# Designs tried in a protein design run: peptides against a protein of PDB entry 5A53. Part 169

Target 1, 230 residues: chain A of PDB entry 5A53
Amino acid sequence: LVENVKQALFIPGQSCNKNLHDIMVDLSALKKPDMKRFNRKNDIHPFEDMSPLEFFSEKNDCSLMVLMTSSKKRKNNMTFIRTFGYKIYDMIELMVADNFKLLSDFKKLTFTVGLKPMFTFQGAAFDTHPVYKQIKSLFLDFFRGESTDLQDVAGLQHVISMTIQGDFQDGEPLPNVLFRVYKLKSYKSDQGGKRLPRIELVEIGPRLDFKIGRIHTPSPDMVTEAHKKP

## One batch from the design tools (peptide; made by RFdiffusion4, then SolubleMPNN)

Design b2_p21_6_s3 (from b2_p21_6, 11 letters changed)
Fold by OpenDDE base, seed 5:
Structure b2_p21_6_s3 (fold): chain B 230 residues (1-230), chain A 21 residues (1-21)
Amino acid sequence: as target 1 above (230 residues)
Amino acid sequence: SLPKYSEEELKKYTELLESEL
């Protein structure tokens, strides 16, 4: 089965700054080889006009897009966009908090490009709350794709952890999503002639705390079409 | 050769993730 791995396009917006560019480079490194990056800034306002994104989706054959913008109201904003049939399916603004860490802030570890990450999701709202369900779906779709072949376990080298930062009640501001990336280290401990497998997690970056912004949800019709397995 | 993890290794991995939160 040829896994139709979804391709991602990273787009610097007109307001993209150096920090957001560095975040883009590091996050997009996790999507290699299935990513493209624009080197030029593009004036795109996805919540005002979606047509430029649909055009880029089609022209680049990318069903995943990330627009990098920054303003006083929406600092370090990563707008994640998914398309279906080159039409906008959903969008979410995820603003990176100022406490971010780049790959350069961590111990440089070698990894094989193109291995699928394991995911962990911490917080019940990932399974119950519509916004966090969308975030879960988005990140799974973005980094893992649709096919969960058992063969993916044999290639496990890194993990993406996503945690909802604290509890919240109805009507409260949605807590941030803590994005963390770990590398698995296997050690053969030779204790007393029994080789016990020891696994350790080592944070490799980037470290991103996502503040949730604006959301565009798919129409019920598009949901039905996108879930129709051919 | 990609490292093959056993079910036991995957379980320990999950426990480690839960402990870092």
Scores: peptide ipSAE 0.014, ipTM 0.459, DockQ to the pose 0.012
Fold by OpenDDE base, seed 2:
Structure b2_p21_6_s3 (fold): chain B 230 residues (1-230), chain A 21 residues (1-21)
Amino acid sequence: as target 1 above (230 residues)
Amino acid sequence: SLPKYSEEELKKYTELLESEL
């Protein structure tokens, strides 16, 4: 079954600022062509009432949403939402640290729209800890979409790297997730008759350090329904 | 025709890239 690439909707909240708008533009550029953006601010509080997001999911046929909000308590907050059957499946707040870099801060490289990224995940907690497992699952769903068994070499344009910033113990605050995007450059090295392809990684942006905020996890019933392959 | 990589080749490539990061 060629499942259909999940569509993303980017929503500026009422408290959306210039920095969040710029981050939204750059992050959504990596999701083209499978992305919509609202031009108007919407007063949505997803941890108080999820109904407006379910309505937008259905009306826009988007199973991925990103709400852009900012407050004193939750500065530069990107709430990532997934829906299943237009109902909220899960949510996570990822607050962008002030050290962020935009695509304009990097060397402009030619980018082909619609190519799937490779992913790298640094940190054992991405496979063991529930929150980091949710983050891994979310970003795979968001940018990789459906696994095509065969990717063309031309499809290997870029890598998304996600790193847990340091070790942590039980009961400690969860370390930030470092989001990085690299373009693959293939060089044919003529070393000694064996053309080993040398690959170099070039950072292209955006560069985002995510502080983890509030989380909504799916009910056991919704997990069971979402794992039912049609 | 662009060479198609298998999921295993892509995984090895990703692991190689992870070792260079």
Scores: peptide ipSAE 0.015, ipTM 0.489, DockQ to the pose 0.013
Fold by OpenDDE base, seed 4:
Structure b2_p21_6_s3 (fold): chain B 230 residues (1-230), chain A 21 residues (1-21)
Amino acid sequence: as target 1 above (230 residues)
Amino acid sequence: SLPKYSEEELKKYTELLESEL
């Protein structure tokens, strides 16, 4: 079965700046070849009117979108959007903290395009809390795509790690999500007898700390339709 | 040939990631 890998569209908003453009370029590199980028800025306010994003989803055949905006209230904001049947399924604002690192800040490593990442999620809230469950679902959907058979493990070259930054209680501000990307480096240790491959993790970037912003959740009907196996 | 990882190797990488954070 040729899995229909979900295509992503990266959209510079009207307020997109150089830093956010550089972040967009680096994050979108992880989604190659299944990624498009607009070169022009687009005036889109998805929490006021979603219709332009639905139009772009249909016109570009992309079920994943990322809108790049920046304001005083929402600096370095990446709005992640998913569509189902070219209609908005969910949205989440993830604001990149100023401590970000680009791919240029790390050792240049060769990367094979089209290999699926492994994911790690650190923090119980990724399985229990509705917002972090949405983030987990979004990033799995964005970078892993549909779940292939166990054989895809042979193509593992990198790991995406997502960590909730600290504990929180009900009614407290939601902690940031720490996004990290590592390359797996295998060493053949020739140390006596059992050739256990020593594997090391090398951070390759980008390094992004996401502050959670506004969220749009799907209707119960859309959840039911999206979970219907074709 | 891409390296094949076992489920045990993948588990060790997860544990290694959790220890470096």
Scores: peptide ipSAE 0.016, ipTM 0.482, DockQ to the pose 0.013
Fold by OpenDDE base, seed 3:
Structure b2_p21_6_s3 (fold): chain B 230 residues (1-230), chain A 21 residues (1-21)
Amino acid sequence: as target 1 above (230 residues)
Amino acid sequence: SLPKYSEEELKKYTELLESEL
């Protein structure tokens, strides 16, 4: 079965700046080869009119989109969009904090392109809270797609870690999501004649702290339809 | 040869990740 790997489209918005462009390049590198990038800025306001994104989804055969915008209110904003049948399924704004690190800030490691990452999620809210459940679902869908056969574990090179930054109560602002990318590095440690495989995690970037912004949730009908398609 | 990780090894890597953050 050829896995129908979801394609991602990265779109610079009109307000896209150099920092967002660099973040876009580095984050999209993790989605290779299943990624397209626009070179031109597009004036898109997805929370006002979704029609341009539906058009781009269909025209480019991409069920995943990321819109790069920046304003005083929403600095370094990555709007993640999913489509189903080229219609908007859900959207979430994730604003990158100023403390971000690019791939160039880390030790360059040789890696194979196209290996599926492992995910880890730290924080109970990823399983209980609607917003964090959407984030978990989005990132799993973005990088793994629908079918992880156990055979994909044999190709494990990268770990994507997502951590909720601290505890929160009802009515408090939602904590940031800390996005980290690690490479698994296997070493043979010779400790006393037992070759124990030692595996170390090496951060490779990018390092992104996501502040949660606006959200569009799918309609109940669209959820039901998305779960019915094999 | 890509390393095969067991579910137990994957849990240990999750714990390592939680300790470095």
Scores: peptide ipSAE 0.018, ipTM 0.481, DockQ to the pose 0.013

Design b2_p21_6_s4 (from b2_p21_6, 12 letters changed)
Fold by OpenDDE base, seed 4:
Structure b2_p21_6_s4 (fold): chain B 230 residues (1-230), chain A 21 residues (1-21)
Amino acid sequence: as target 1 above (230 residues)
Amino acid sequence: SKPKYSEEELEKFTKLLESEK
């Protein structure tokens, strides 16, 4: 079965800065080999006109896109877009907080390209709240894809952890999502003649705290079509 | 060789992630 791995396109917006470029490079490294990056800035405003993104989706055969923009209102903004049939399915703005860390801030570890990450989600709202459900779905689609072959566990190299930063009530501002990436290290400890595998986590980056911005949700009809198994 | 993890190792790993908070 050829895994139909969703391809990602990273797009520098007109307001893309050095920090966003560096974040884009590091985040896209986790999506290799299934990613493309534009080298030129593109003047795209997805919440005003989605047509340029649909055009790029079709031309590049990418069902995932990330637009990198920055303004006074939306600093270090990563707009994550999904398409279905090259039409916009959903969008979410995730603004990177200033406390971010790049891969260069961590110990360089060898990484095998194309291994699927394990995911961990911390916070009940990932299963109950519509915005956090969308974020969970998006990141699973982005990095894991649709195939849950049990054999993928045999290739586990790294973990993506997503945490909701604190509790919130209805009508309150949505807490940030803490994005962390860890590499698994297995040590054979000889404890008392039983070789118990000891697993250690090593953060490898990038470290990103996402502030939630604007959201576009799919129509009920698009949800129905996207969930139809071919 | 790709590291093979058992379900038990993955569970221990999940618990470790929960404890590093």
Scores: peptide ipSAE 0.018, ipTM 0.500, DockQ to the pose 0.013
Fold by OpenDDE base, seed 5:
Structure b2_p21_6_s4 (fold): chain B 230 residues (1-230), chain A 21 residues (1-21)
Amino acid sequence: as target 1 above (230 residues)
Amino acid sequence: SKPKYSEEELEKFTKLLESEK
């Protein structure tokens, strides 16, 4: 079964700054080798005109895109885009809060490139609320691709944790999503002649708190088409 | 060598993740 790993394209927007660039570099490192990055800024406004993104999707054969923009209203904005048949499927703005940490802020640990992360989602809304369901779907799709039933546990190195920051009621602003990345560290403890396996989680970064912005949802027809297993 | 985790290691991992809530 050839896992069709989706390719990601990271695009600096015209308003991309150094901080966003650094965030882009660190987040995209988790998608290696299945990523491309543009080095040049591109003037793209996805909620005004999606055509440039569809063009880039097709030309780069990337069904995942991340546009990096920053403004007074949308500071440190990562617009995540998915395409189906090189047409826009969905989009979501995730703005990185100023308290972010880069990989350089953590202890450098050796890791193998290309290992799929394990995911954990904290918050019931990831399964019930349409926006958080989209976020869950997006990140699973972005970093794992289509889940083959066989979690090859033999390749587990990283854990991506996504947590909804607090409870919320209907009509309230949607809480941030806390993005954390951990490395699994296995220890053999020799306690009393029994080697007990011990696993520890070590945060490796980046640390990102995502504020939810604008969303484009797929049409019901596109949902049906995208879920048609061939 | 890909790190192989036992079921026991995976259970411990799950418990660790639950404690970070």
Scores: peptide ipSAE 0.018, ipTM 0.494, DockQ to the pose 0.012
Fold by OpenDDE base, seed 2:
Structure b2_p21_6_s4 (fold): chain B 230 residues (1-230), chain A 21 residues (1-21)
Amino acid sequence: as target 1 above (230 residues)
Amino acid sequence: SKPKYSEEELEKFTKLLESEK
C-alpha cells in the first residue's frame, strides 16, 4: 500500500522575516522529502482571499500549506492550511513566540529522512475543544499522514510532543500550544544481569510555542466529502 | 539493524514524555 503522503508547501508571505524563514527551514526539515518551499515572497492574505492558495495547492499538488507572515498584530505568524480537492478545507494561524529555538540551538544528531514521528498530546482539550481538536488533526496530517494501521515501529526515530500551556475556562483566551521534538535513544542497560532496554528522549528542535490566532473551519459538506474513504 | 521498539517500549516512552511535563 503506497501511503499517499500529503505534500507540504511552505510559502513566505510578503512580510516574512528572517526568524520565520529560519523556523520554516527547520520545521520543513521534519517533513522531508514531502516538502516544497517557495524562494520568493508572495503577497497572500488567506483570510481575505483564499484563491491564490487554492491555485498553489493545485499547481504544486500540495494538500498542506504553511504561509509565513509577520505584523504588529500577528507577529511570527504561521498560517497552516489544508486543502481537499485543491479547495481550502481549513486554516489556522499559529504565531511563534519569541522564545523559539532552532535546530542549531540543539546538539546535532543524525536524522534519517522520511521516518514517521510518534505523537504525544498533553491536555484534555485536544480531544474535547474544537480548536485544539483541529490543531491535533492538522499536526497528525502534517507529519504522520494518513494512519496506516501498521505502526512501523522499526521506523520510529523521533517524537513530536504538543502540550496545552495550562488550564482555561470558557471565554478565556486559549492557552499556547508547546511544540517539542525529541529523538529516541535506545540504550542496552545491563541492570543486574538483565539487559533492559532503556529509552531516553533527547530534544532536537525546533522548539516552538504557538499562540492561536484566526481559524477557518470547513463547511459541513466539505467535512462529509473529506471523510468519505474512497 | 534499525531498533525495533516493542509496544511496551513505546508505552514506557509515552510515560516518560508525560513525566517531563
Scores: peptide ipSAE 0.018, ipTM 0.481, DockQ to the pose 0.012
Fold by OpenDDE base, seed 1:
Structure b2_p21_6_s4 (fold): chain B 230 residues (1-230), chain A 21 residues (1-21)
Amino acid sequence: as target 1 above (230 residues)
Amino acid sequence: SKPKYSEEELEKFTKLLESEK
């Protein structure tokens, strides 16, 4: 069974800067080999006209897209787009806070390309609140795909942690999502003559704090179609 | 903050990391 690994397309927008480019490179490295990156800037405004993204989805056979834009109002904005049948399913703006860290800011650790990360989600809202449910679904879909076979667990080398930054009440601004990547290190600890396996998490980057922006939710019809397993 | 894994999750991870060696 060929795992239906979704391909991702990273698109520099017209306002893409060096920082966004570096973030794009580092985040897309976690999606290798199942990613493409455009080298050219494209003038795309997904919340005004989605047609160019649908065209790119079809032309590149990518059901995942990330548009890199920056403005005063939406600094370091990563618009995550999913398509179904090359039509826009959903979109979410995730703005990277200025406190980001690149892979170069961490101790260089070698990792095997193509191994699926484990995910951890911290915050009840990931299971209850519609926006955080979409974020959870998006990131699982982006990095793992649908098949969580036991074999994916055998290749476990890294963990993606997503944490909601604090509690919030109804009507309050949605807290940021803290994106962290860790490598698992196994140590044999000799504790009392029993080799207890000790696992340590080492942050490898990138470190991204996502501010939530605009959202496009799928139509009920598209939800029904996308959940129809072939 | 480091993700907190349950002991059960850590044990599952450990068994998996050991099976690759």
Scores: peptide ipSAE 0.016, ipTM 0.527, DockQ to the pose 0.012; fails the geometry check

Design b2_p21_7_s1 (from b2_p21_7, 7 letters changed)
Fold by OpenDDE base, seed 3:
Structure b2_p21_7_s1 (fold): chain B 230 residues (1-230), chain A 21 residues (1-21)
Amino acid sequence: as target 1 above (230 residues)
Amino acid sequence: SYTWEQLLEMQKEADNAELPK
């Protein structure tokens, strides 16, 4: 069964500002053509009432949502939401640090829309720590696109890189996740030996450092149901 | 710097990830 590509809905919250709007535009560009954006601000508080998000999920046929809000406590907050059967599966707040870079801050490169990205996850916690496992799952789910049996190597253009910023111990605040996007650049090595093509990564943006906020996790029953193979 | 092999391995890991339906 070719799983249909999950559709994303980007929602500006009531407190959405220009910076968040710009970030939303740039991040959603990586999800084209499988994204929708609302132009109107919506007063949604997902950790208080999830019902509006479930309604939007169903109405727009989007199982991925991103709510853009900003406050003194949660500046530049992107709440990532996933639904299963139009019910909330999980949520995570990722606050964008002030040092962000937009696509306009990088050299404009020709980019083919709709190509499947490659992924890099740097940090052991992505495979061991529940929060970072959720982040890894979320971003894979968000950007993986169609599961193609044939890895058309020719179709690989860009890499989404996620890095945990430094080591941490139990009881310490969770380090930020560094989100980076790179374009692949292949160089022919003319050195007379094993001509392994050298691949260089060129950053194309956006550049986002995510501070982890509040999290909602699914019930064990919902996890089981969401992972059932038809 | 990444090799094509490294990139392909990373892609396989991503494709094999268990995600909610």
Scores: peptide ipSAE 0.476, ipTM 0.926, DockQ to the pose 0.826
Fold by OpenDDE base, seed 1:
Structure b2_p21_7_s1 (fold): chain B 230 residues (1-230), chain A 21 residues (1-21)
Amino acid sequence: as target 1 above (230 residues)
Amino acid sequence: SYTWEQLLEMQKEADNAELPK
């Protein structure tokens, strides 16, 4: 069963501003062609009422959603939502820090739309801490695309890198997650008679530092159902 | 700097990740 690529819906909230719109455009460009964007603002408050998101999930056949809102308390807030069977599976608020960079801030490199990204996750907490495990799962789920056999390494052009900003102890605020996108540049390296191509990473944007906000986690029953092998 | 082997391993890890259906 070729698992269908999950479709994403980007929703500007009522408080969506120009900066969030620009961030939305650039982040959603990485999800093309498997992305829809609403042009109209929608008054959605997912942590108060999830029903509108479930409705949009079903109506648009999108199991991935991103709601763009901004307030004094939650500036540049991207709420990432996943659904299972058009019901809310999980949600996480990721607030973009003011130091963000758009694609226009980087040297324009030709990027082929629709290529599968590679992923790097820097920080042990991505494998151990529940919140960072959810973030890892979310971004893999969001950008993994088609499960292709590893045969066409030549088709891999970009890396999505996520880094936990520093160490933290129990009870401390969760460090930001640094989102970076790199294009691969292959160089012929003459190292010791084996022409192993050296690959360098060139940042292409967007550059987003995510502050972690509110989280909704699935029930154990939903986890079981969502991971059932057919 | 990465090798192709490292990139393939990264891709393999991503492909093998257990994600909700």
Scores: peptide ipSAE 0.465, ipTM 0.923, DockQ to the pose 0.824
Fold by OpenDDE base, seed 2:
Structure b2_p21_7_s1 (fold): chain B 230 residues (1-230), chain A 21 residues (1-21)
Amino acid sequence: as target 1 above (230 residues)
Amino acid sequence: SYTWEQLLEMQKEADNAELPK
């Protein structure tokens, strides 16, 4: 069964500012063509009432959502939401640090819309710590696109890189996650031996440092249902 | 710098990831 590509809905909250709007535009560009954006602000507080998000998920047929809000406590906050059967599966707040860079801050490179990204996750906690496991799962789910058995090398254009910013111990605040996007640049090695093509990564943006906020996790029963193979 | 083999492996890992339906 070819699983349909998950559709994403980007939602400006009431407190959405210019910076968040610009970030939303740039991040959503990486999800084209499988993306919708609301043009109007919506008064949604997902950790108080999830019902509006479930309604939007069903109405727009989007199992991925991003809510853009900003407050003194949660500045430049991107709430990432996933649904299963149009019910909330999980949520995570990722606050963008002030040092962000937009696509316009990088050299313009030709980008083909709809090509599948590669992923790198740097930090052992992505495989061991529940919160970072959720982040890894979320970003894979968000950007993986079509599951094709045909790894066409010609279809590989860019890498999404996520890095945990430093080590941490139990009870310490969770380090930020550094989000980076790179384009592949292939060089033919002229060295007369094994012509292994050298691939260089060129940063294309956006550049986002995510501070982790509030999290909602699915019930064990919902996890079981969401992973059932037909 | 990466090799094509490394990139293909990264892609394979992403494709094989168990995600909610």
Scores: peptide ipSAE 0.458, ipTM 0.922, DockQ to the pose 0.820
Fold by OpenDDE base, seed 5:
Structure b2_p21_7_s1 (fold): chain B 230 residues (1-230), chain A 21 residues (1-21)
Amino acid sequence: as target 1 above (230 residues)
Amino acid sequence: SYTWEQLLEMQKEADNAELPK
């Protein structure tokens, strides 16, 4: 069963600034063609009232949403929202650190829109810790696109890399997640008659360090329904 | 540096991930 590609809606909040707008443009470029953007600011507070997001999910037929807000407490905040049946499934605040880099900060490389990314997740917590498991799930869900049984090798051009910044213990603040995007560069290695292609990764941007904020998790019942195989 | 096999394995892991519908 080829699952339909989930559509994303990027929403500037009332407090969206130029930096967040630029980040939104660059991150959303990775989701093309399966992306919509609002041009107008919307006064949405997802952790106070989720109803506007559910309305936008249904109206735009988007099960993925990103709200762009900024405040003194939550600077450069990207709230990632997923819906199931147009109801809120989960939410997570990911605040972009000030050291971000835009696509314009990197060497312009030829990029084909709509190709599936590969993924790397660095850090054991992506498989064990509930918050990082949610982040892994979210970014896979956001960027994986169509599941194809046939690995069309010819269509892979870029890698989305997510790394947990350092080790942490129970009770410590959760480390940032380092978001990086790389383009594949293949080299012909002539070693010993077997041409094993050497593949190098070239960073293309954007470069985002995410600080984890507030989280909304689905009810156990909603988890069961959302993972129910037909 | 990655081999092509490593990249294919990474892609396979991503494709096999259970995600909410």
Scores: peptide ipSAE 0.464, ipTM 0.923, DockQ to the pose 0.811

